# Ledger of designs, part 41: peptides against a protein of PDB entry 5ZKO

Target 1, 44 residues: chain A of PDB entry 5ZKO
Amino acid sequence: SASNPRKFSEKIALQKQRQAEETAAFEEVMMDIGSTRLQAQKLR

## One batch from the design tools (peptide; made by RFdiffusion4, then SolubleMPNN)

Design b2_p16_5_s3
Fold by OpenDDE base, seed 4:
Structure b2_p16_5_s3 (fold): chain B 44 residues (1-44), chain C 44 residues (1-44), chain A 16 residues (1-16)
Amino acid sequence: as target 1 above (44 residues)
Amino acid sequence: as target 1 above (44 residues)
Amino acid sequence: RLLELQAARFRAEQEA
């Protein structure tokens, strides 16, 4: 089959974006956990 | 608010799994691109 | 929040 470099670059870009979004979501989860722990510690 | 360590661990585990799945999807894309390039090279 | 994460995971798995 013929190669389509432009289409491949688009696929790569989309996957990179998805990975970045998953990383951001993970960081948000960790921030939520961290803030909760910090709040609990302050009130103790 | 009270901390729930068990729920936090579940959230972290889910996010780690998502990141792994996105990585696998990216690797699949790269394999498809690589195989296409290799095939094109062989036919040239 | 946990349910939202699970729903988001399900969507991501379907798109992959």
Scores: peptide ipSAE 0.212, ipTM 0.672, DockQ to the pose 0.059
Fold by OpenDDE base, seed 1:
Structure b2_p16_5_s3 (fold): chain B 44 residues (1-44), chain C 44 residues (1-44), chain A 16 residues (1-16)
Amino acid sequence: as target 1 above (44 residues)
Amino acid sequence: as target 1 above (44 residues)
Amino acid sequence: RLLELQAARFRAEQEA
């Protein structure tokens, strides 16, 4: 059925979006940790 | 505060786990698409 | 900042 390719492409796109969001969340976590460390160092 | 490092490490670990799960989900989607394509080709 | 990290994870979970 011709609609399957479109549905597949949409699923791939959605999954790629999720991966990007998870990556961004990870980067935010790392940035926060880095900021906290930097603050702690400055306070010493 | 000394407890922050432990919490940070846990957060990193959890985020890495989520990334791995999202990657696995993506691979499953791709496998499903591949299987469907293969089936379609066999039916032709 | 820990709260911000929790919020970030929550947002990512909601979007997924």
Scores: peptide ipSAE 0.232, ipTM 0.687, DockQ to the pose 0.063; fails the geometry check
Fold by OpenDDE base, seed 3:
Structure b2_p16_5_s3 (fold): chain B 44 residues (1-44), chain C 44 residues (1-44), chain A 16 residues (1-16)
Amino acid sequence: as target 1 above (44 residues)
Amino acid sequence: as target 1 above (44 residues)
Amino acid sequence: RLLELQAARFRAEQEA
């Protein structure tokens, strides 16, 4: 049975996409926290 | 309204956990691919 | 803003 490079490539691509989405979500969380902190500073 | 550092910390921690899980899943996929390739080599 | 963060994370979970 030969390796299925297309299938492996697809699996890698999908996993990389998931990681990118999780990274984007993390960055959004961090941005929101940062924004909240900045707003709190301006109100003082 | 004060920032809620505990809630933010929790959010960061949970997001980091998800990223770690996705990384582990990626590594598993890569290991499976590598193992399959190694097996294919041994059968030749 | 906490609610917005939770909503954002929920969306990311659904997309992944």
Scores: peptide ipSAE 0.224, ipTM 0.684, DockQ to the pose 0.060; fails the geometry check
Fold by OpenDDE base, seed 5:
Structure b2_p16_5_s3 (fold): chain B 44 residues (1-44), chain C 44 residues (1-44), chain A 16 residues (1-16)
Amino acid sequence: as target 1 above (44 residues)
Amino acid sequence: as target 1 above (44 residues)
Amino acid sequence: RLLELQAARFRAEQEA
């Protein structure tokens, strides 16, 4: 049966998008932690 | 309000785990594509 | 083969 290069390319693209979303979520977590730390420093 | 360093460290760990799972899924996709290509070559 | 790729994606979505 014929391979479907376009379908595979789409799957790769979608998987890379998911990885980017997970990276963005991680960066949001780190920003929240950083902000909390900064607030704690200002209150001291 | 008090920061919760242990809770933040847990959030970081969980997010890193999620990123690792997405990477593993991507590698599985690439392996499947590679195997399909190899099969096509053998049939020629 | 394409079905295997779909299954891999589905598993990743369930884990995330």
Scores: peptide ipSAE 0.229, ipTM 0.683, DockQ to the pose 0.062; fails the geometry check

Design b2_p16_5_s4
Fold by OpenDDE base, seed 1:
Structure b2_p16_5_s4 (fold): chain B 44 residues (1-44), chain C 44 residues (1-44), chain A 16 residues (1-16)
Amino acid sequence: as target 1 above (44 residues)
Amino acid sequence: as target 1 above (44 residues)
Amino acid sequence: RLLELQAARFARQQAE
């Protein structure tokens, strides 16, 4: 079916978006860790 | 709180797992595209 | 850590 290429491209695009979101979530986790460490240092 | 490091490590581990799963899902999408292309070529 | 942050930034840019 001729719609397959378009559907595949959409699937790829969606998957790339999800990967980017997951990477952003990872960065947020790391930022939270960094912020917590910084706060702990300031409180000392 | 002393539990923060452990909780952070768990969050990182979980996030890394999710990223790996998303990568695997991407590879599956690409494999499906490849299989479809191969089938189309065989039918020609 | 720095490499991971750079990778995260790159990934977000690719999604936009």
Scores: peptide ipSAE 0.250, ipTM 0.702, DockQ to the pose 0.076; fails the geometry check
Fold by OpenDDE base, seed 5:
Structure b2_p16_5_s4 (fold): chain B 44 residues (1-44), chain C 44 residues (1-44), chain A 16 residues (1-16)
Amino acid sequence: as target 1 above (44 residues)
Amino acid sequence: as target 1 above (44 residues)
Amino acid sequence: RLLELQAARFARQQAE
C-alpha cells in the first residue's frame, strides 16, 4: 500500500480536532454543573 | 429542571470515556505511521 | 478543575 505522508498528516490533524471537540464537550458539562452549583448557593 | 447529581456524574464519566477512545484512536494512527517508517528503513 | 480547563483551552487553540 502506498505510504502517503500527506494522508498521515491529514489523519493526525483530524484526530487532534476530534480530541479538541471532545474536550469542548467536557468543558460544557463542567460549566453546566458549575452553574447548577451556583444556583443552589444563591437559593440558600 | 431537576438537578440530578447522579446524572452529572454519569455525563462526566461518559465524556471521559470518549476522550480515552479518541486518545486510543490517535495512538493507533501513530502506530501505523511508525510501522510504515520501520518498513521503509528495512527496505533501504 | 483548573488544570483540566487549561488543557481544554490548549486543545481548542490547536484545533483552530
Scores: peptide ipSAE 0.244, ipTM 0.703, DockQ to the pose 0.090
Fold by OpenDDE base, seed 2:
Structure b2_p16_5_s4 (fold): chain B 44 residues (1-44), chain C 44 residues (1-44), chain A 16 residues (1-16)
Amino acid sequence: as target 1 above (44 residues)
Amino acid sequence: as target 1 above (44 residues)
Amino acid sequence: RLLELQAARFARQQAE
């Protein structure tokens, strides 16, 4: 199928967005872990 | 909510898997672009 | 690599 450059750029843009969303989700998980660790330290 | 270390490790593992899947999908898109570019070069 | 990091940061900001 003859895909045009515009369709490729759109695919790349969508994929970059998904990767960024997954990175943000990972950072959120790590922040939650950090917060829990800090709370545990305060209780020690 | 008291989350245990085992639950944190599971969250991290799942997130790493998702990021790897998104990376693989990106690489697939780039391979398709590369293949199309190669085909276009052969036709020039 | 720097351009990729900048693009990822930008995309994250747009997704938020």
Scores: peptide ipSAE 0.235, ipTM 0.696, DockQ to the pose 0.082
Fold by OpenDDE base, seed 3:
Structure b2_p16_5_s4 (fold): chain B 44 residues (1-44), chain C 44 residues (1-44), chain A 16 residues (1-16)
Amino acid sequence: as target 1 above (44 residues)
Amino acid sequence: as target 1 above (44 residues)
Amino acid sequence: RLLELQAARFARQQAE
């Protein structure tokens, strides 16, 4: 199959975006947990 | 909201799984590109 | 991990 280098670059770019979105989601989860912990400490 | 630590651990575990899957998908894309390049070189 | 987070941040900024 004629591998179109442009198509490969698009695949890579799309995959990087997906990984970034998943990382953002992970950071959000961790931030939520952190905020909850901090709140619990302040109320104690 | 009563933050259930078990629920947080489940969220983290699920997110780690998603990130691993995205990484695997990325590796597959890169392997496909690499294989195509290698094939092109062998046919030259 | 820090490098990974930086790379992810950069990728997010490019995707926006």
Scores: peptide ipSAE 0.242, ipTM 0.701, DockQ to the pose 0.073

Design b2_p16_6_s1 (from b2_p16_6, 10 letters changed)
Fold by OpenDDE base, seed 5:
Structure b2_p16_6_s1 (fold): chain B 44 residues (1-44), chain C 44 residues (1-44), chain A 16 residues (1-16)
Amino acid sequence: as target 1 above (44 residues)
Amino acid sequence: as target 1 above (44 residues)
Amino acid sequence: SLQQRLAQLTAEQEEL
């Protein structure tokens, strides 16, 4: 039915957003690790 | 400090899990779309 | 990428 395609597009768009948010969270973790490593190296 | 590497490892593992869960949710959406398309084709 | 595929699927579903 004509309503299903629109609902699927909304579901897909929501999943894209979630994946982008999880990617951003991962990048933040990696940045924090990098900064910590840099600080540890400077203190040696 | 020595506690940071372990905490970072746990954070990375958690992010990997979340990414896998979001991928699985995406695959489910795709399966639903595929099933709907198949049904629409059979009804023609 | 997965995001590119999602964008494609969104467009395809709007045409059904």
Scores: peptide ipSAE 0.144, ipTM 0.637, DockQ to the pose 0.079
Fold by OpenDDE base, seed 4:
Structure b2_p16_6_s1 (fold): chain B 44 residues (1-44), chain C 44 residues (1-44), chain A 16 residues (1-16)
Amino acid sequence: as target 1 above (44 residues)
Amino acid sequence: as target 1 above (44 residues)
Amino acid sequence: SLQQRLAQLTAEQEEL
């Protein structure tokens, strides 16, 4: 592409940020599952 | 949360998909950089 | 790496 190195670096940084955000969202889901399981265990 | 196991599995699947999409987008950026570098190398 | 983190989270999910 006609893109310059600065634009590539910006795109890379943005993608790294998005990957981190998606990871955090996934971890939140897993934490919610874990919490729910722990609560269910206490009711057994 | 009041979410059921099915809803958790759906959330997990969605997050895995998003992570894969973000990975693909990152790879596309890296491929574009690589292609540009290869072209520049041919001009040297 | 992202791949390592994804593998860890996947393994964690299987253990739940």
Scores: peptide ipSAE 0.127, ipTM 0.661, DockQ to the pose 0.041; fails the geometry check
Fold by OpenDDE base, seed 1:
Structure b2_p16_6_s1 (fold): chain B 44 residues (1-44), chain C 44 residues (1-44), chain A 16 residues (1-16)
Amino acid sequence: as target 1 above (44 residues)
Amino acid sequence: as target 1 above (44 residues)
Amino acid sequence: SLQQRLAQLTAEQEEL
């Protein structure tokens, strides 16, 4: 059957990687917010 | 405080969108696998 | 979900 299971597995792996990268990018934004807040508190 | 909360909200919103798009892309891959399997079963 | 958590964090940022 022309279902190309290898191609699907590669696509799934790529999507898992992208999901992890997007999660990491979100965590970075949250860390930046936290850092900025901490800095602002230290300057008060 | 120069924390730019608006900029952070924009970044978070963008990351939400990207995460949703990556989830949709994953679901599309899974649907393609399912469709291909169903087609293969119908042809047997 | 991650999306729900992101939504909560967005709402919190507007209150800061």
Scores: peptide ipSAE 0.140, ipTM 0.649, DockQ to the pose 0.065; fails the geometry check
Fold by OpenDDE base, seed 2:
Order: structure tokens, then C-alpha cells, then sequence
Structure b2_p16_6_s1 (fold): chain B 44 residues (1-44), chain C 44 residues (1-44), chain A 16 residues (1-16)
């Protein structure tokens, strides 16, 4: 069976990229929450 | 500043779901690789 | 980490 190692490596690389993008998006949400909380604390 | 805790919680929940979906897709790729490797080993 | 596991699998598949 022609194990297409190249196709597996491409799928893995793509999946790594997608996971990194989702992690970055999560960090952005957390920064927005942190910034908003800091602003709210300054107004108290 | 109206910290909309509800909107932040929704964003976090959505992001957690997306990360879980990407993890599941990764596990699927890994299963395909593992299955192909197992088949190749049986033919050796 | 997930990234390390992915890197290892990529390397293993290139050796097949």
C-alpha cells in the first residue's frame, strides 16, 4: 500500500498551523479580557 | 466601561470548542497514520 | 507537547 508519507506530513503540518492559529486567537481573547479588567480597576 | 462578562464567556467557550475540534482533527490524522503503518507492517 | 508529537510523527513518516 503506497503509504504517501508526503501527504501525511502535509496534513500534520497543516494541523500544526491550525492549532497555532487557534492558540493565538485564544491568547488575543485573554488579552482583551485582561485589558478590560485593568481599565475597570483604574476606574474604581 | 461595560465589561460584558457574558460576551467574554461566550468568546472563551467558542474558542475552547474550536480548539477541541482541531484536537479531534489531529487525532484523526494520527489514527490514519497509525492504521497505515500497521497495515504496512503486516505486509512486511 | 502536541507540537512535539506532531514533529516526531512527521519525522517518522519520512523514514517509511
Amino acid sequence: as target 1 above (44 residues)
Amino acid sequence: as target 1 above (44 residues)
Amino acid sequence: SLQQRLAQLTAEQEEL
Scores: peptide ipSAE 0.135, ipTM 0.638, DockQ to the pose 0.068; fails the geometry check

Design b2_p16_6_s2 (from b2_p16_6, 11 letters changed)
Fold by OpenDDE base, seed 3:
Structure b2_p16_6_s2 (fold): chain B 44 residues (1-44), chain C 44 residues (1-44), chain A 16 residues (1-16)
Amino acid sequence: as target 1 above (44 residues)
Amino acid sequence: as target 1 above (44 residues)
Amino acid sequence: MLQQRLQQLTEEQEQL
């Protein structure tokens, strides 16, 4: 039915948002790991 | 520092949860699409 | 994985 495409688009938009949030969270974790490694190297 | 592995594990766990939620949402949308197609076929 | 899922959803939506 005609309402389904809209619902799907809204769900897709929400997934795109989640993707962006997941990416940001992943990048933050990777940065923290990298920074921790760098710090550990400096302290040796 | 010793606290970082724990923080990382917590962040990874949160990402796994997010991934599960995204998967569930994806499956729901795909089911709805499939159901819509089936309905459209039945009405022809 | 997520990007591929989004692509699949988009393709499925275009077929409706």
Scores: peptide ipSAE 0.238, ipTM 0.707, DockQ to the pose 0.066
Fold by OpenDDE base, seed 1:
Structure b2_p16_6_s2 (fold): chain B 44 residues (1-44), chain C 44 residues (1-44), chain A 16 residues (1-16)
Amino acid sequence: as target 1 above (44 residues)
Amino acid sequence: as target 1 above (44 residues)
Amino acid sequence: MLQQRLQQLTEEQEQL
């Protein structure tokens, strides 16, 4: 059903953007956790 | 490692918010697809 | 989860 293929493509593109932003934010959190652990190990 | 538990909790809360927004957007797209299919079937 | 949602949306789009 060809009703609004452009509307669906735009919504899919927005979902892909959100996925990339979520991934970047997750990686930042994981880096902060890793850095905190490394710092705590250096202080012991 | 207790270094900035509040910072991590805030980042996790933001991730949960993003996931909720992504879910809402996904459900809207799926509803639109379902409605489009139903309309196409009725015309057919 | 999001990757699976994107795959579902892509498959649905191809059927339209």
Scores: peptide ipSAE 0.237, ipTM 0.711, DockQ to the pose 0.078
Fold by OpenDDE base, seed 5:
Structure b2_p16_6_s2 (fold): chain B 44 residues (1-44), chain C 44 residues (1-44), chain A 16 residues (1-16)
Amino acid sequence: as target 1 above (44 residues)
Amino acid sequence: as target 1 above (44 residues)
Amino acid sequence: MLQQRLQQLTEEQEQL
């Protein structure tokens, strides 16, 4: 149906948003790990 | 700090959950596309 | 993985 391409484009846009959120969450975890490691090294 | 490994493991588990949810959403969209294509072919 | 999935969705959408 003619409405399906638009529905799919909206679903693709939501998928791109999820990707950005997952990337941000991943980067936050990596920064926390890095900061903790650096702190542990300074306390030696 | 000693609590950091556990905090990081929990964050990794949440990231795996997000990836699973993203995969499920992707598969749903692909199924919808496939169904729409099949319907369009049958209506020819 | 995700970029590849988005590309697949886009290609499938263009075929509709």
Scores: peptide ipSAE 0.239, ipTM 0.705, DockQ to the pose 0.074
Fold by OpenDDE base, seed 4:
Structure b2_p16_6_s2 (fold): chain B 44 residues (1-44), chain C 44 residues (1-44), chain A 16 residues (1-16)
Amino acid sequence: as target 1 above (44 residues)
Amino acid sequence: as target 1 above (44 residues)
Amino acid sequence: MLQQRLQQLTEEQEQL
């Protein structure tokens, strides 16, 4: 079925949302790693 | 709370799954765009 | 972008 340009824009917007959610999840993990390293250093 | 390396590995596995889903959705959009362009060319 | 982030995350995990 021929999707029209409007349907493409909706799919692109959904893809940008998914990419933002993946970025947020990555940043959370990196913060947890950084915090764990800092704690380990303070206990030495 | 200090997340341990096991919790990090679980989060990495989840990120790999999200990447695969994002890639599949992206490929679908690109295929639909390509098909629409080809149809528009044939009608000229 | 995401693949490079996953690589960085894996390297960071291995250093703990």
Scores: peptide ipSAE 0.165, ipTM 0.670, DockQ to the pose 0.045

Design b2_p16_6_s3 (from b2_p16_6, 11 letters changed)
Fold by OpenDDE base, seed 2:
Structure b2_p16_6_s3 (fold): chain B 44 residues (1-44), chain C 44 residues (1-44), chain A 16 residues (1-16)
Amino acid sequence: as target 1 above (44 residues)
Amino acid sequence: as target 1 above (44 residues)
Amino acid sequence: MLAQRLRQLTAEQEAL
């Protein structure tokens, strides 16, 4: 199959972007957990 | 905000799954590149 | 690491 190298590079770039977005979304969830924990500690 | 720990765990699990799916899609692209390279080498 | 390896494989494919 004539695997167009340009199509591979585009797919790779897209996959890197998606992985970065998923990482950012994960970090947002972790930040929310951290904030909630800090608030709960202030109420103790 | 009453951050339900159960909701956080669900979100984390979902994010881990999405990251694994993105990794698998990336590995598929890499496999296709590798296969194409191997085929090209056989034609040399 | 993965991103670097991917760039290398893309460059190798373009050189074919």
Scores: peptide ipSAE 0.130, ipTM 0.620, DockQ to the pose 0.067
Fold by OpenDDE base, seed 1:
Structure b2_p16_6_s3 (fold): chain B 44 residues (1-44), chain C 44 residues (1-44), chain A 16 residues (1-16)
Amino acid sequence: as target 1 above (44 residues)
Amino acid sequence: as target 1 above (44 residues)
Amino acid sequence: MLAQRLRQLTAEQEAL
């Protein structure tokens, strides 16, 4: 089926948003790990 | 709060799964665009 | 295990 080029642009835009959300979620996980390690070091 | 290291591994595993799903969704969009372009070229 | 998974996830993010 001839998928409308406008629908492709919408799909790409949505995909870019999802990738940004995943990057943010990755950074959150890394920050949580870093914070926990820092807290553990301060308690020693 | 001392987030359990086991919870970090679970978060990382979930995040890896999400990234794989987003990559697959991106590849699907690109394949659909590529297929549509190829079809349009064959009809010319 | 965790450190290995962290390295893998970082490499995946850099590839996107």
Scores: peptide ipSAE 0.129, ipTM 0.628, DockQ to the pose 0.043
Fold by OpenDDE base, seed 4:
Structure b2_p16_6_s3 (fold): chain B 44 residues (1-44), chain C 44 residues (1-44), chain A 16 residues (1-16)
Amino acid sequence: as target 1 above (44 residues)
Amino acid sequence: as target 1 above (44 residues)
Amino acid sequence: MLAQRLRQLTAEQEAL
């Protein structure tokens, strides 16, 4: 359905924010992997 | 906190899915903009 | 951009 053009900038900004939050959450997962691997290496 | 290594692949897969969903939602916003612009052009 | 970043993070995981 045709969206109000005045809300497009707001929708785009909100989507960019959500994508940044999802990226940060993914990076947290990767950090957990790295930390766990480093800890395992110290026990070897 | 240290995550269980057995769940890393699952967490990564879930994050990939979420990011794909966010991308699809962003593309929908861009499609709405494009459609609205095309309709406005037809009225000019 | 996001898809490229996701590919990079996936490659980092495979390299760990």
Scores: peptide ipSAE 0.141, ipTM 0.647, DockQ to the pose 0.041
Fold by OpenDDE base, seed 5:
Structure b2_p16_6_s3 (fold): chain B 44 residues (1-44), chain C 44 residues (1-44), chain A 16 residues (1-16)
Amino acid sequence: as target 1 above (44 residues)
Amino acid sequence: as target 1 above (44 residues)
Amino acid sequence: MLAQRLRQLTAEQEAL
């Protein structure tokens, strides 16, 4: 159907949201790993 | 709770899956935009 | 960078 430019803008906005959510999830994983590593170092 | 290394591996695997899904969604948007542009050029 | 390129593509489509 007629590709509405507004629909592309919406798809782009959703893609930016996905990217932000992926980044946040990555940072959470890295924080947990980093915290565990720091604890292991302190207990040696 | 005790951060099980196995749980970190699972989180990393899920993060890689999210990245692949984001890439696929991006490529879909780009294909739609490219197709629309090509159609507009042919109609001129 | 990606966000900027996506904005450019949106603007190009709106100008057609």
Scores: peptide ipSAE 0.122, ipTM 0.612, DockQ to the pose 0.035

Design b2_p16_6_s4 (from b2_p16_6, 8 letters changed)
Fold by OpenDDE base, seed 2:
Structure b2_p16_6_s4 (fold): chain B 44 residues (1-44), chain C 44 residues (1-44), chain A 16 residues (1-16)
Amino acid sequence: as target 1 above (44 residues)
Amino acid sequence: as target 1 above (44 residues)
Amino acid sequence: SLEQRLRQLTREQEEL
């Protein structure tokens, strides 16, 4: 079947972009958790 | 709510692993497409 | 909340 390789490359590029955005979002959550832990430690 | 930060870090670690696996799968597809293109070019 | 945000991100990753 004429699966256009250009269409596959485009799909992969879009998925890579999405993965990068999701990675950044997870890192932000981790930073927020770290900040919360640091604040909790300072209150002890 | 007692959302244990350790549970969040574990979930993020699992998601990072999944992202790495998905990335590898996409790279494999890209390599297969590249190989197919190279073969098609050699037949021209 | 951090929990809600993490759950949302997890769902988005599962849609890939």
Scores: peptide ipSAE 0.167, ipTM 0.658, DockQ to the pose 0.130
Fold by OpenDDE base, seed 1:
Structure b2_p16_6_s4 (fold): chain B 44 residues (1-44), chain C 44 residues (1-44), chain A 16 residues (1-16)
Amino acid sequence: as target 1 above (44 residues)
Amino acid sequence: as target 1 above (44 residues)
Amino acid sequence: SLEQRLRQLTREQEEL
């Protein structure tokens, strides 16, 4: 059917948002691991 | 509590999997757009 | 905890 550039752009925007959310979640996990490691090091 | 490196590695692995799934979904959307554009071009 | 946060993030993604 006809190229719906608006629908395509909407799908791309939504997918980019999901990717950004997953990246933010990953960064949070990494920060928590880093903080835990730092705490463990301070106790040694 | 004790640094559970196994638990940390599991969390990182899971998050990497999710990121890969989101990337695959993005690639699928881009392929659909590309295919639609190619089809439209062939009809011209 | 890190586990609780990860579980929360998983739920949020399943709701999308």
Scores: peptide ipSAE 0.148, ipTM 0.654, DockQ to the pose 0.038
Fold by OpenDDE base, seed 4:
Structure b2_p16_6_s4 (fold): chain B 44 residues (1-44), chain C 44 residues (1-44), chain A 16 residues (1-16)
Amino acid sequence: as target 1 above (44 residues)
Amino acid sequence: as target 1 above (44 residues)
Amino acid sequence: SLEQRLRQLTREQEEL
């Protein structure tokens, strides 16, 4: 079917929003790992 | 099994790389749509 | 757990 650029751009925008949310969640997990490592180092 | 923070950080880093690649692919599609629109406008 | 959260995030990324 004919490509609807507006519909494609809308889908891409929604996916980019999702990617940003998932990136933030990954950063939270990395922060938790970092904090755990820092705590373990302080106990040595 | 025991959480390996290094392995988790590695997996997260790989996923962030994939997210960046997917974002670039989405931006390419949006650029193609934009260029097509610009070409169509120039022909009017 | 960090493992469970990472698995969930990985699944979410695979849905893109």
Scores: peptide ipSAE 0.168, ipTM 0.663, DockQ to the pose 0.164
Fold by OpenDDE base, seed 3:
Structure b2_p16_6_s4 (fold): chain B 44 residues (1-44), chain C 44 residues (1-44), chain A 16 residues (1-16)
Amino acid sequence: as target 1 above (44 residues)
Amino acid sequence: as target 1 above (44 residues)
Amino acid sequence: SLEQRLRQLTREQEEL
């Protein structure tokens, strides 16, 4: 069967999008932790 | 409120696990594409 | 809150 480069490209693009969303979620968690730590330091 | 380092650590660990799972899923997609290309070359 | 955001992220992951 002919290689379906469009289908392969679509699978790669979808997986790259999922990875980017997980990375953004991780960065948000780290930012929230950092902000919480900074707030705790300001109260001391 | 006291910083809950255990809760932060648990959150980071869970997010790292999800990132690893997404990376493994990406590698599986790339391997399937590679195997399909190799099979197509063998038939030529 | 950080807890609410993490619960949301967990739900989003289960939906993928």
Scores: peptide ipSAE 0.149, ipTM 0.654, DockQ to the pose 0.038; fails the geometry check

